# Peptides against a protein of PDB entry 3MAZ, part 53

Target 1, 99 residues: chain A of PDB entry 3MAZ
Amino acid sequence: VLNPMPACFYTVSRKEATEMLQKNPSLGNMILRPGSDSRNYSITIRQEIDIPRIKHYKVMSVGQNYTIELEKPVTLPNLFSVIDYFVKETRGNLRPFIC
Target 2, 99 residues: chain A of PDB entry 3MAZ as posed
Amino acid sequence: VLNPMPACFYTVSRKEATEMLQKNPSLGNMILRPGSDSRNYSITIRQEIDIPRIKHYKVMSVGQNYTIELEKPVTLPNLFSVIDYFVKETRGNLRPFIA

## One batch from the design tools (peptide; made by RFdiffusion4, then SolubleMPNN)

Design b2_p19_1_s1 (from b2_p19_1, 8 letters changed)
Fold by OpenDDE base, seed 2:
Structure b2_p19_1_s1 (fold): chain B 99 residues (1-99), chain A 19 residues (1-19)
Amino acid sequence: as target 1 above (99 residues)
Amino acid sequence: SLELKPASQEEIEKRLASL
């Protein structure tokens, strides 16, 4: 069934997302969650390359698109593309958290 | 996507600056 939101989207806080990723790293290491404002989101990751590192990114609604707030911002048409960007940019190191 | 090990954490962080 077509899901309007990515599978790794959860209505959780920053703290809860961090705990989810730490507790079950085998389920994935990337969570999409609501941002502080409506229509905005945040990405929480737990990347484990040298050591586990928790990081957060803002995903801002811009019209009908979404902009990942980076040094060089990236604008994408939907949240699925946002998730895909993180997966591809890390060459598969990041995987959506599927609970 | 590709199943490749990234070169380093530093390489990824250069592009994916955390907020």
Scores: peptide ipSAE 0.082, ipTM 0.693, DockQ to the pose 0.063; fails the geometry check
Fold by OpenDDE base, seed 5:
Structure b2_p19_1_s1 (fold): chain B 99 residues (1-99), chain A 19 residues (1-19)
Amino acid sequence: as target 1 above (99 residues)
Amino acid sequence: SLELKPASQEEIEKRLASL
């Protein structure tokens, strides 16, 4: 049995994720999606602080953990923690997209 | 703490540099 995925995980492409966030911004602004590699993921966000801005982040599988590719990388034990990091770090500015 | 106040897109981008 596979572990459950975060609620904002969708098996969608970069383009599809962008469209989802643009179409229903009230449902959240952060999506977790498959990366180019089987064990890697990407996070797409859409923030509207001043103007709409789309950003993408790499979440790399490292052993049993995950590293968010930032200027100063952050390593966490699971994907739920990855989502939690983005929410807490931005004090709720980022919210998982719940469709 | 590295927690960001969601005051501006610029500040968020500084901490969460996209790739």
Scores: peptide ipSAE 0.077, ipTM 0.690, DockQ to the pose 0.081
Fold by OpenDDE base, seed 3:
Structure b2_p19_1_s1 (fold): chain B 99 residues (1-99), chain A 19 residues (1-19)
Amino acid sequence: as target 1 above (99 residues)
Amino acid sequence: SLELKPASQEEIEKRLASL
């Protein structure tokens, strides 16, 4: 059985994700996408405070959890929690891209 | 819900330091 994925998950490349965020910033600024490994993912964000800035984060599968590769790694129970973490930590500055 | 715009890009980067 295929479990549901976060609404901002798209089967796109790093380049495609960047283009999506640049073309339609009103739809959100955060995309979850497949990583290089079958069980890993990546987050692409486009923050626009002073100027637009694109950044990418690795989300690694660790057991039944996921670890966001940050200077201080954060481990969460599922991908929905990963998205929530980015929204919460940025006080809503980051919002899932909904196309 | 209320959304708070960060004071600067630096504030966000301190919370989400990318690797």
Scores: peptide ipSAE 0.083, ipTM 0.682, DockQ to the pose 0.060
Fold by OpenDDE base, seed 4:
Structure b2_p19_1_s1 (fold): chain B 99 residues (1-99), chain A 19 residues (1-19)
Amino acid sequence: as target 1 above (99 residues)
Amino acid sequence: SLELKPASQEEIEKRLASL
């Protein structure tokens, strides 16, 4: 049972997410996925500014909010806001992967 | 919406790290 989730959410592993992004880069470069067996999530991105680079970020459930594990952590009220943050802060470089 | 292409991977990482 899940609440409404962002369109780029997929129940896939880290490996599968990486493969999805590599196989079809034209569909987007950001996937939200389950974290370890918990209420946490992870975001996998594939950026191609200079060379293709895969990065993974932890999105930790904290109370009623979510904290993105960055050098300076960012706390947001829901997963939609998390996705929006990645899009905005990269000025549109990151786009939700829509299959 | 208006979007800007990031100048480099470094710029992107800096933004994500600093905010």
Scores: peptide ipSAE 0.096, ipTM 0.690, DockQ to the pose 0.057; fails the geometry check

Design b2_p19_1_s2 (from b2_p19_1, 6 letters changed)
Fold by OpenDDE base, seed 4:
Structure b2_p19_1_s2 (fold): chain B 99 residues (1-99), chain A 19 residues (1-19)
Amino acid sequence: as target 1 above (99 residues)
Amino acid sequence: SLELKPASEEEIKEREKKL
């Protein structure tokens, strides 16, 4: 039994996530997905600031927390907080993909 | 800009290539 996952979590590959975001941008522009062969995750975003850009971020499970692999790593207590971080840091520009 | 300031996987990797 696993704890609830964020609504934007999907068991999809990097490629599938990209396609989902491109196909239905009105549903959101951020997806949380499984990392490759590990207890880790990845975030895929499709941000339209000047032009559409796809970016990926590694979310590493560290003890009871999660660390977003950034130039200056950010550690958060749960995946919901990880999603919240991306939303807040972009002032709502990034929104969870809700299918 | 409303883009996320911290570097993504791509950006980090790109910078490492320049070093």
Scores: peptide ipSAE 0.031, ipTM 0.553, DockQ to the pose 0.286
Fold by OpenDDE base, seed 1:
Structure b2_p19_1_s2 (fold): chain B 99 residues (1-99), chain A 19 residues (1-19)
Amino acid sequence: as target 1 above (99 residues)
Amino acid sequence: SLELKPASEEEIKEREKKL
């Protein structure tokens, strides 16, 4: 079985991703989408800790790895690891959006 | 529930303005 991209990857815009998460929060709160630049991606999340908040993170392709642009950047070997990072760091608060 | 400790692109940009 070939699974080159995470299940929460969708070829959608920033606006579309935001709308998807807002309309169906029960399906998950994290989407991976194409970035503005080739071979780069973005993560859009909708966390509802106190109030609903939409945030975006840049995922830059660097060599054979991917770097999440954070205050302290994190480099991971593949996009699956990127998704895993977000899930793990939030202890499951973030879940991939599956529709 | 926990938030991501690392700042998002929005938060980083906001901090840059204050530096």
Scores: peptide ipSAE 0.039, ipTM 0.588, DockQ to the pose 0.266
Fold by OpenDDE base, seed 3:
Structure b2_p19_1_s2 (fold): chain B 99 residues (1-99), chain A 19 residues (1-19)
Amino acid sequence: as target 1 above (99 residues)
Amino acid sequence: SLELKPASEEEIKEREKKL
């Protein structure tokens, strides 16, 4: 069975995502969720380097690709690549939340 | 442990306020 969405995708709100990450940090620290607009998404992370920090990133659907709204935007071909980007850029510090 | 270099929407918004 092929999943059309990354394993860390959940149909949850910003608040719910935050609570999930806080409750079970051992399960991962990154969640992909629906954005405020149709076909757009958001990434919620909880990094605990010095102190726990919750941050959110907008992932905008652009044609058949996705653009992560960053200081310097990054465009990727699919949501799996988006997740991979966050994992790679942090050298594994960020891990998809698997519930 | 490495910090995420890309700025979050919060960080971008914060910088925009300072501009």
Scores: peptide ipSAE 0.038, ipTM 0.594, DockQ to the pose 0.253
Fold by OpenDDE base, seed 5:
Structure b2_p19_1_s2 (fold): chain B 99 residues (1-99), chain A 19 residues (1-19)
Amino acid sequence: as target 1 above (99 residues)
Amino acid sequence: SLELKPASEEEIKEREKKL
């Protein structure tokens, strides 16, 4: 049983997430999905700054928080904050995929 | 390690002009 999840969370694979974002870019460009471990997640994004680029980020459960594995890791209190971080950090360029 | 680089609309437009 999972607590409430962000709207852009889907129980999809890396491949499926990529296809979703490619098929309907107008619906958003960021998906949260299950990671390899039950308590870990991954963020898949599709940005079209110059050319379409797909990137994946690990979101690791660390205690009661979540750490986005970046060159400079960012730790946040919940998955909603994780999504918010991606949106704010990119000044709205990234938007949660809402199907 | 991965890096997230912010991209504003202005930055996007600037890059598009170079394409």
Scores: peptide ipSAE 0.036, ipTM 0.580, DockQ to the pose 0.054

Design b2_p19_1_s3 (from b2_p19_1, 8 letters changed)
Fold by OpenDDE base, seed 1:
Structure b2_p19_1_s3 (fold): chain B 99 residues (1-99), chain A 19 residues (1-19)
Amino acid sequence: as target 1 above (99 residues)
Amino acid sequence: SLELVPASEEKIREREASL
């Protein structure tokens, strides 16, 4: 059984993700991408509160769960929940990038 | 503002060392 990935997942580098978000901000401002290690991921955002700011987050695979490496880390059961957390916690300010 | 603050690399290393 093949498990689907979130719609904002792209097999892109940090630089490519940044460029995607900058080129088409109307399509969303959050991308999930492969991490440097096999079972880990990274999230790149372009959040516009005062000015546009690019930030990167590590999403570490821990057992069957995923931990978002925030100042106060959060552990969630799957990548869909990770994306949902970013959306809900920012009250919709972050939106998955849908190309 | 509604921001999610990423952990510093130092903090991540500290957490890893504590496991």
Scores: peptide ipSAE 0.556, ipTM 0.854, DockQ to the pose 0.642
Fold by OpenDDE base, seed 2:
Structure b2_p19_1_s3 (fold): chain B 99 residues (1-99), chain A 19 residues (1-19)
Amino acid sequence: as target 1 above (99 residues)
Amino acid sequence: SLELVPASEEKIREREASL
């Protein structure tokens, strides 16, 4: 089945996403969720480098593209590319949460 | 780097205002 949204997308709150990642770290450490405004999203991660750290990122819809609100922003053509960016940039340390 | 630094809320507001 072809999904219109990345597999790690869930209609959950920031708090719920954090709890999901903490409860089942073996299922992945990255969740895409609805943002505060329509057509915007947020990414929640639980990355373990030195210690487990929860971070949240805003993904803003800009025209037909999406901008990840990083210190140095990155614009990509779709949400699948956004997820891919997080995976590749962290050399696989971040993986989409699948349940 | 293995870490991605999120933008501060202030920077986000400034960027949104400039669009």
Scores: peptide ipSAE 0.554, ipTM 0.856, DockQ to the pose 0.727
Fold by OpenDDE base, seed 3:
Order: C-alpha cells, then sequence, then structure tokens
Structure b2_p19_1_s3 (fold): chain B 99 residues (1-99), chain A 19 residues (1-19)
C-alpha cells in the first residue's frame, strides 16, 4: 500500500472543507487541502474549546521541507510531520478528519 | 487545550518576500 499523503488530505476547496468539518464533527476536525499555489497546502480546522471556531493555516513548501505559517512559524520535513505537529501541540484536541 | 494562531496576511507576505 502506497500512502504518499496524510489520510486527512482531500482535494477540496476552503468552503467544502469547512462544510465537511461542520457536518461530521465526529470524524475529526482537521483537513489538509491544496493551496492556491503549486506545492503549497492549507489546513482547515474546526476547534471547539468554548464554541466551534473555523481557522485556516497556510503550509508553504520551502526546499525539501514545509513551513506552517503561524505567528511563530514552524518548519517540518514532510506533511505527515505537519499533521502530527497540529495534533501534539493541541494535546490531541485536533484530530485528522477521516472519511 | 492549546490553540495555534495563524500568521497575519501581512507577516505571510513579508516571509514570502524573504524566501
Amino acid sequence: as target 1 above (99 residues)
Amino acid sequence: SLELVPASEEKIREREASL
């Protein structure tokens, strides 16, 4: 089995990703999707701490790595590590959307 | 739970220019 992309990757738009997360919150709350530019991606989350909040993050391809555009940017070696970072930093609050 | 704050559009633009 070849798994080149994280399981939560879907070829969907920002709008569609938001709808997916809102309609099926039990399946996860984080989606990786294509960015507007080649080799770049975006992550959409629906995090519920007090109330549900939709947020979008840019993941930029830099050389052989990827940088998550946070206030304090983080660079990681691959997209699997990017997903792992979101899960770990939120102590499991964020979970990849698996459909 | 912890939250991750996305960079502002301005910061992203500045970083892009620096690459």
Scores: peptide ipSAE 0.549, ipTM 0.855, DockQ to the pose 0.713
Fold by OpenDDE base, seed 4:
Structure b2_p19_1_s3 (fold): chain B 99 residues (1-99), chain A 19 residues (1-19)
Amino acid sequence: as target 1 above (99 residues)
Amino acid sequence: SLELVPASEEKIREREASL
């Protein structure tokens, strides 16, 4: 049994993710995408605090969990929790991109 | 905080090396 991926997961490149977020900001501002290595992922956001800023995060598979490579790293049990973390920690400023 | 700071590549490499 394989759980579905988060709704904001797209098989896109860093460049494509950026373009998606820029084109339709009303649909959300956070995308989960494949990382450079299997079982690893990246998150691209377009967050506007003062001005729109694109940022990329690495989500590394560590054992049975995932670690968000933040200045202060956070380890969570699954990708759904990873997305939830980004939403909660930014008080809803970040929202998954739903195309 | 409203902003999440991504780790530097240096820090990521250090963390991975320690795993």
Scores: peptide ipSAE 0.559, ipTM 0.859, DockQ to the pose 0.722

Design b2_p19_1_s4 (from b2_p19_1, 9 letters changed)
Fold by OpenDDE base, seed 5:
Structure b2_p19_1_s4 (fold): chain B 99 residues (1-99), chain A 19 residues (1-19)
Amino acid sequence: as target 1 above (99 residues)
Amino acid sequence: SLELKPASEEKVAERLASL
């Protein structure tokens, strides 16, 4: 039995997500959360390469797929793939926040 | 001291659109 949502999904606000990531960096640095509209989502990251940086990105529902709002958008079949994309593209620097 | 940024991470950072 698979979970319907990625493990790093939390029904939290932008502010709450930021606080979660800041309080426990060892648990991960990426959160998926509800977006401003139904069926849309946002990704909040706290990436510390040089200094800690908080960023937020849109994940838009398009049909049965999801598009990550990048300069060159990336469309993936599900939210698990969205999380996987962030992990793989950063070679593991981004990791889902698991509390 | 600042860490070196992997090419893949830099690539993602450059093309990510902020909310």
Scores: peptide ipSAE 0.180, ipTM 0.629, DockQ to the pose 0.095
Fold by OpenDDE base, seed 2:
Structure b2_p19_1_s4 (fold): chain B 99 residues (1-99), chain A 19 residues (1-19)
Amino acid sequence: as target 1 above (99 residues)
Amino acid sequence: SLELKPASEEKVAERLASL
């Protein structure tokens, strides 16, 4: 059965997400969370390229799709695809946080 | 988890706009 939300989705605040990622980096480095508005989401990552860096991105619900608010925005059909995009584009450097 | 640094990492980081 397909879950309605990605496994890395948590009903947490920006601060809580940051703390989760910092405390248990071995569990993953990417969290999907509720946005400020209904039907919108945010992604928090803790990526270690040079040094650990926390970043947040908006995932906006647009019609039946979702747009990742990037410099060059990317629109995808569902939240699973959004997570997949982050994973694939970073060649696995980003991994969903599973606790 | 902590993964190896891929070549596309920096490219993606620049494209991803932090909010």
Scores: peptide ipSAE 0.172, ipTM 0.625, DockQ to the pose 0.064
Fold by OpenDDE base, seed 3:
Structure b2_p19_1_s4 (fold): chain B 99 residues (1-99), chain A 19 residues (1-19)
Amino acid sequence: as target 1 above (99 residues)
Amino acid sequence: SLELKPASEEKVAERLASL
């Protein structure tokens, strides 16, 4: 059965996402979650390069696409592509959290 | 899981601006 949402999507708050990533870093370091507004989402990561760092990104619905609110914004056709972008752009340093 | 050298990872991480 096809999943309409990425595997790392969870209906959790910013706080809960942070706790999930901190508690089980071996399961991945990236979570997609509902945003503050309908049709918007947020990405929470726990990137451990020098030290563990928690960061949050806004993913805004724009027409039928999604824009990742980065210093240089990126617009993609679906949420699967959004997750793919984070993985590929970091060359695998970011991995979806699979619980 | 493929990992990068810290210098390369930092470049990418910094471009991904946090909100």
Scores: peptide ipSAE 0.167, ipTM 0.621, DockQ to the pose 0.060; fails the geometry check
Fold by OpenDDE base, seed 1:
Structure b2_p19_1_s4 (fold): chain B 99 residues (1-99), chain A 19 residues (1-19)
Amino acid sequence: as target 1 above (99 residues)
Amino acid sequence: SLELKPASEEKVAERLASL
């Protein structure tokens, strides 16, 4: 009942995440993965606005919260909120990759 | 906006990636 991590979290590398998104775009276009440092994460997306573009974001653990390293940083209380932010901010264009 | 701009948009090779 209690899911500790978002459904789009996978213990994969940057390269693996990119490949996953490219191979099965119908399953979603956003993956949460381990960052380079413990307790930090990264998000890889394959967004199709004009053409498919791969982008990576840092999600830094700061105390009990998480900060998405955007041009204008956004701090949220948990990883579920981080995923929700990406979904709603893009009006559903970004969707968690479910494999 | 439909796009979220990361703090750094520089293209980084896998071997140099820290994200």
Scores: peptide ipSAE 0.321, ipTM 0.707, DockQ to the pose 0.407

Design b2_p19_2_s1 (from b2_p19_2 with K2R D6E H14L T17S)
Fold by OpenDDE base, seed 3:
Structure b2_p19_2_s1 (fold): chain B 99 residues (1-99), chain A 19 residues (1-19)
Amino acid sequence: as target 1 above (99 residues)
Amino acid sequence: MRLMPEGVPTSGDLTNSYA
């Protein structure tokens, strides 16, 4: 049995992800999607602190782990942990988009 | 931690998300 992907993973483009988040903000504000290269992914978020802001982050596969490209890179064991990191680091501000 | 978007950097990071 193959391991499942996080619930907020969708096989969509950057543009489609942005549109999904803008159209239904009540369903969440974070999407995991395929990256430009195989085995790599991207996280698209839509935060509303003062005004809505769309941001995209690279999640690179490194060996058996994944590294989130940040000013100070963060390496995690799987994609579920990557999603958890974004949720916990923002104290719940970011929530997986569940459609 | 400061977040680095794939594209042109924008204001705000994960720390700014606290509310």
Scores: peptide ipSAE 0.034, ipTM 0.659, DockQ to the pose 0.107
Fold by OpenDDE base, seed 5:
Structure b2_p19_2_s1 (fold): chain B 99 residues (1-99), chain A 19 residues (1-19)
Amino acid sequence: as target 1 above (99 residues)
Amino acid sequence: MRLMPEGVPTSGDLTNSYA
């Protein structure tokens, strides 16, 4: 069974994700990508506050849920909720990259 | 901890290397 993935999910490396975000900033600034483990993921963002900055966040599979590795971890039921969390908590500053 | 536009400290990043 293949479950749907968020629209901003791409099977790309850290470097490729960075290049995608840099090339087309108008398409969004957040990408979800595979981690080193098939059940883990990473979020790559490109924010332009003072200067363009790239940051990466680890999303770990824990049972049937996902934990965002932050200073204070956040656990959510699915990857769609993970994306929603990043959008909501940044008040829309982060937007999924839609190619 | 709330995620602000500035971001919060990360615990690193695990990635695959794609050709």
Scores: peptide ipSAE 0.029, ipTM 0.622, DockQ to the pose 0.081
Fold by OpenDDE base, seed 4:
Structure b2_p19_2_s1 (fold): chain B 99 residues (1-99), chain A 19 residues (1-19)
Amino acid sequence: as target 1 above (99 residues)
Amino acid sequence: MRLMPEGVPTSGDLTNSYA
């Protein structure tokens, strides 16, 4: 079936997302959540390269596209592509949290 | 690509991560 949102999308706060990732790291390490504004989102990640690190990124709605707030911003056509970007850019280190 | 976390002055580098 077609899902309107990525599987790792949850209607949770920054704090709740952090707790989810810390509690069940085996389920994944990346969550998409609502941003502070209505049509914006945030990505919360928990990477374990040397030590566990929690980071949050803004995903801004720009017209029909989405821009990831990075030093060099990346614009993508949909939220599925946003998730794919994080997965591929980290060569699979980041995986969507599936609960 | 360098990542810029919310409210953090420094960016991470996703290209240096690994599976």
Scores: peptide ipSAE 0.038, ipTM 0.659, DockQ to the pose 0.111
Fold by OpenDDE base, seed 1:
Structure b2_p19_2_s1 (fold): chain B 99 residues (1-99), chain A 19 residues (1-19)
Amino acid sequence: as target 1 above (99 residues)
Amino acid sequence: MRLMPEGVPTSGDLTNSYA
């Protein structure tokens, strides 16, 4: 069964993702994009707490799961869960970029 | 590990999305 990708997934580069988030911050501040390898991804965020800050996170495909490369790695069953994790763990501060 | 509002340290990131 083919599953769709999260709404904030875009086939863009690191640079393009950064530009998208900077241009329209009202549309969200989190983008999921392709990684350097076929089954890996990256999350780019733009948080505006004190000043705008861009950060990137690796989302590595491990078997049928995905691991977010953090100081303490987090493994989740699918990309939708990855997005949900970022949203919930930041209490809504991070929101998927929808354009 | 809980993701802090400002984010937690990453073990790395990708500079290029194309492979």
Scores: peptide ipSAE 0.032, ipTM 0.649, DockQ to the pose 0.082

Design b2_p19_2_s2 (from b2_p19_2 with K2E D6E H14Y T17S)
Fold by OpenDDE base, seed 5:
Structure b2_p19_2_s2 (fold): chain B 99 residues (1-99), chain A 19 residues (1-19)
Amino acid sequence: as target 1 above (99 residues)
Amino acid sequence: MELMPEGVPTSGDYTNSYA
């Protein structure tokens, strides 16, 4: 049985995620996607502050938790919490891409 | 998380790395 994933999770590559965000910015600006390893993930964002900028963040599986690879890493209990963290810490600037 | 005033993550991105 597969556990549920956040609504902004898509089984897409870095390139595909970038294209999705570029094509429909009104649907959100944050995608969760598979990482290079089976239990790791990546987050791709597209923010339009001065100009559109694409950035990627690693989400590493650590036991049953997940660590966002930031300068000061943050460990959370599940992927839903990871998404919530990005939304909360950016004061709503980042929003899950819902297609 | 390190943020810009407009709510932008300022650290940890790996844009120049593959994955």
Scores: peptide ipSAE 0.169, ipTM 0.751, DockQ to the pose 0.085
Fold by OpenDDE base, seed 2:
Formats: sequence, C-alpha cells, structure tokens
Structure b2_p19_2_s2 (fold): chain B 99 residues (1-99), chain A 19 residues (1-19)
Amino acid sequence: as target 1 above (99 residues)
Amino acid sequence: MELMPEGVPTSGDYTNSYA
C-alpha cells in the first residue's frame, strides 16, 4: 500500500512533537509536522551528541517542491526527499520517528 | 546544510519563532 506521506509525519504541535521525541528516543529523533500555514511543514529534531537538543526547521511548499529554510535553502521534489536529506546530511544521526 | 563536525545541523533552526 502506498503511503502518501513520510512515516514520520504526525498531525501534532511543536510541543507534542518535542514530548514524543523525548519520551521514546529509541523510535527515532525526527518528526515532520504541520506548519503554521496550509501546505507548509516543520521538522522537529532531537539530537543527543553532547546534550539533548531540540531544534525546528521550516519546510515551505513552493509550487510542487519543498524548500528547507536553512542558511542556504535546499529545494527538493517531495517530502520523502526532505526526510532523506536530513538523514544523509547527518550521516544517519537523524532517523525518522516511527511510532 | 551547515553541520558541526559531529553531524549536527547548526543553521536554519527557528526555535525562537512560533511554528
């Protein structure tokens, strides 16, 4: 069965996403969630390199693509690619949260 | 993506903004 959204997408708030990642870190450390505007999203991560750190990134819908708002923005064709980008760029440190 | 040597994103987060 085709999943139209990444498995780590949840209809949760920023606070709820933070709580999910803190409560079950073994299930992953990256969540995709709705943004403040329609068709926009946010990525919430919890990295534990030195100490636990929660950070949030904007994923903006631009036409049929998505732009991750970084210092140097990155545009990708779909949300699956957005998730893959975070995984690859961190060499696997970030993993999608699968509940 | 701007990363620390240990593979941590260091740019673009909006923790201080509501969303």
Scores: peptide ipSAE 0.127, ipTM 0.725, DockQ to the pose 0.085
Fold by OpenDDE base, seed 1:
Structure b2_p19_2_s2 (fold): chain B 99 residues (1-99), chain A 19 residues (1-19)
Amino acid sequence: as target 1 above (99 residues)
Amino acid sequence: MELMPEGVPTSGDYTNSYA
């Protein structure tokens, strides 16, 4: 049985996502949330390499796929793959926030 | 994804834009 959304998806605003990550950093540092338009999403991360840094990324629905808006965009088949990409490419530094 | 050696994404973020 497949879940419809990744475990780190929350119907929260940018501000709320930031607060969640700040409040419980041990639970993870990456949240998927609704974007400004339907079927689009945003990723909010909070990394603590030197000091806490909050960053946001757009995840755009394009046809049946999703494109992460990076300097070099990355297109993936589903939102689970999007989360996996962030985890893998950061060598596990980013972890989905599980509340 | 462009990363620093520490595994930090270094490009594409829209932190300075509201969305």
Scores: peptide ipSAE 0.167, ipTM 0.747, DockQ to the pose 0.084
Fold by OpenDDE base, seed 4:
Structure b2_p19_2_s2 (fold): chain B 99 residues (1-99), chain A 19 residues (1-19)
Amino acid sequence: as target 1 above (99 residues)
Amino acid sequence: MELMPEGVPTSGDYTNSYA
């Protein structure tokens, strides 16, 4: 039995995630996807401030927590908190992609 | 706040232009 994952989690590649966000921007602009390793993940976002910008972030599994690979790394207790962090830090600009 | 990715190869920035 697999524990529940955030609603914006999809088993897609970097390329597929980019295409999803570009094709249906009204459904959200943030996707959580598998990383290169089994317990690691990646976040793909598409922000539209001045022009559309696509960015990717590593979310590394460290013990029982997850660390977002940033200039100043952020460690959180679960993937739901990771999604919340992206939403809160952008003051709602980022929203989970719900397909 | 602006987020800055770090690490290779997963992290990265791509800028798209739409006419």
Scores: peptide ipSAE 0.052, ipTM 0.650, DockQ to the pose 0.068

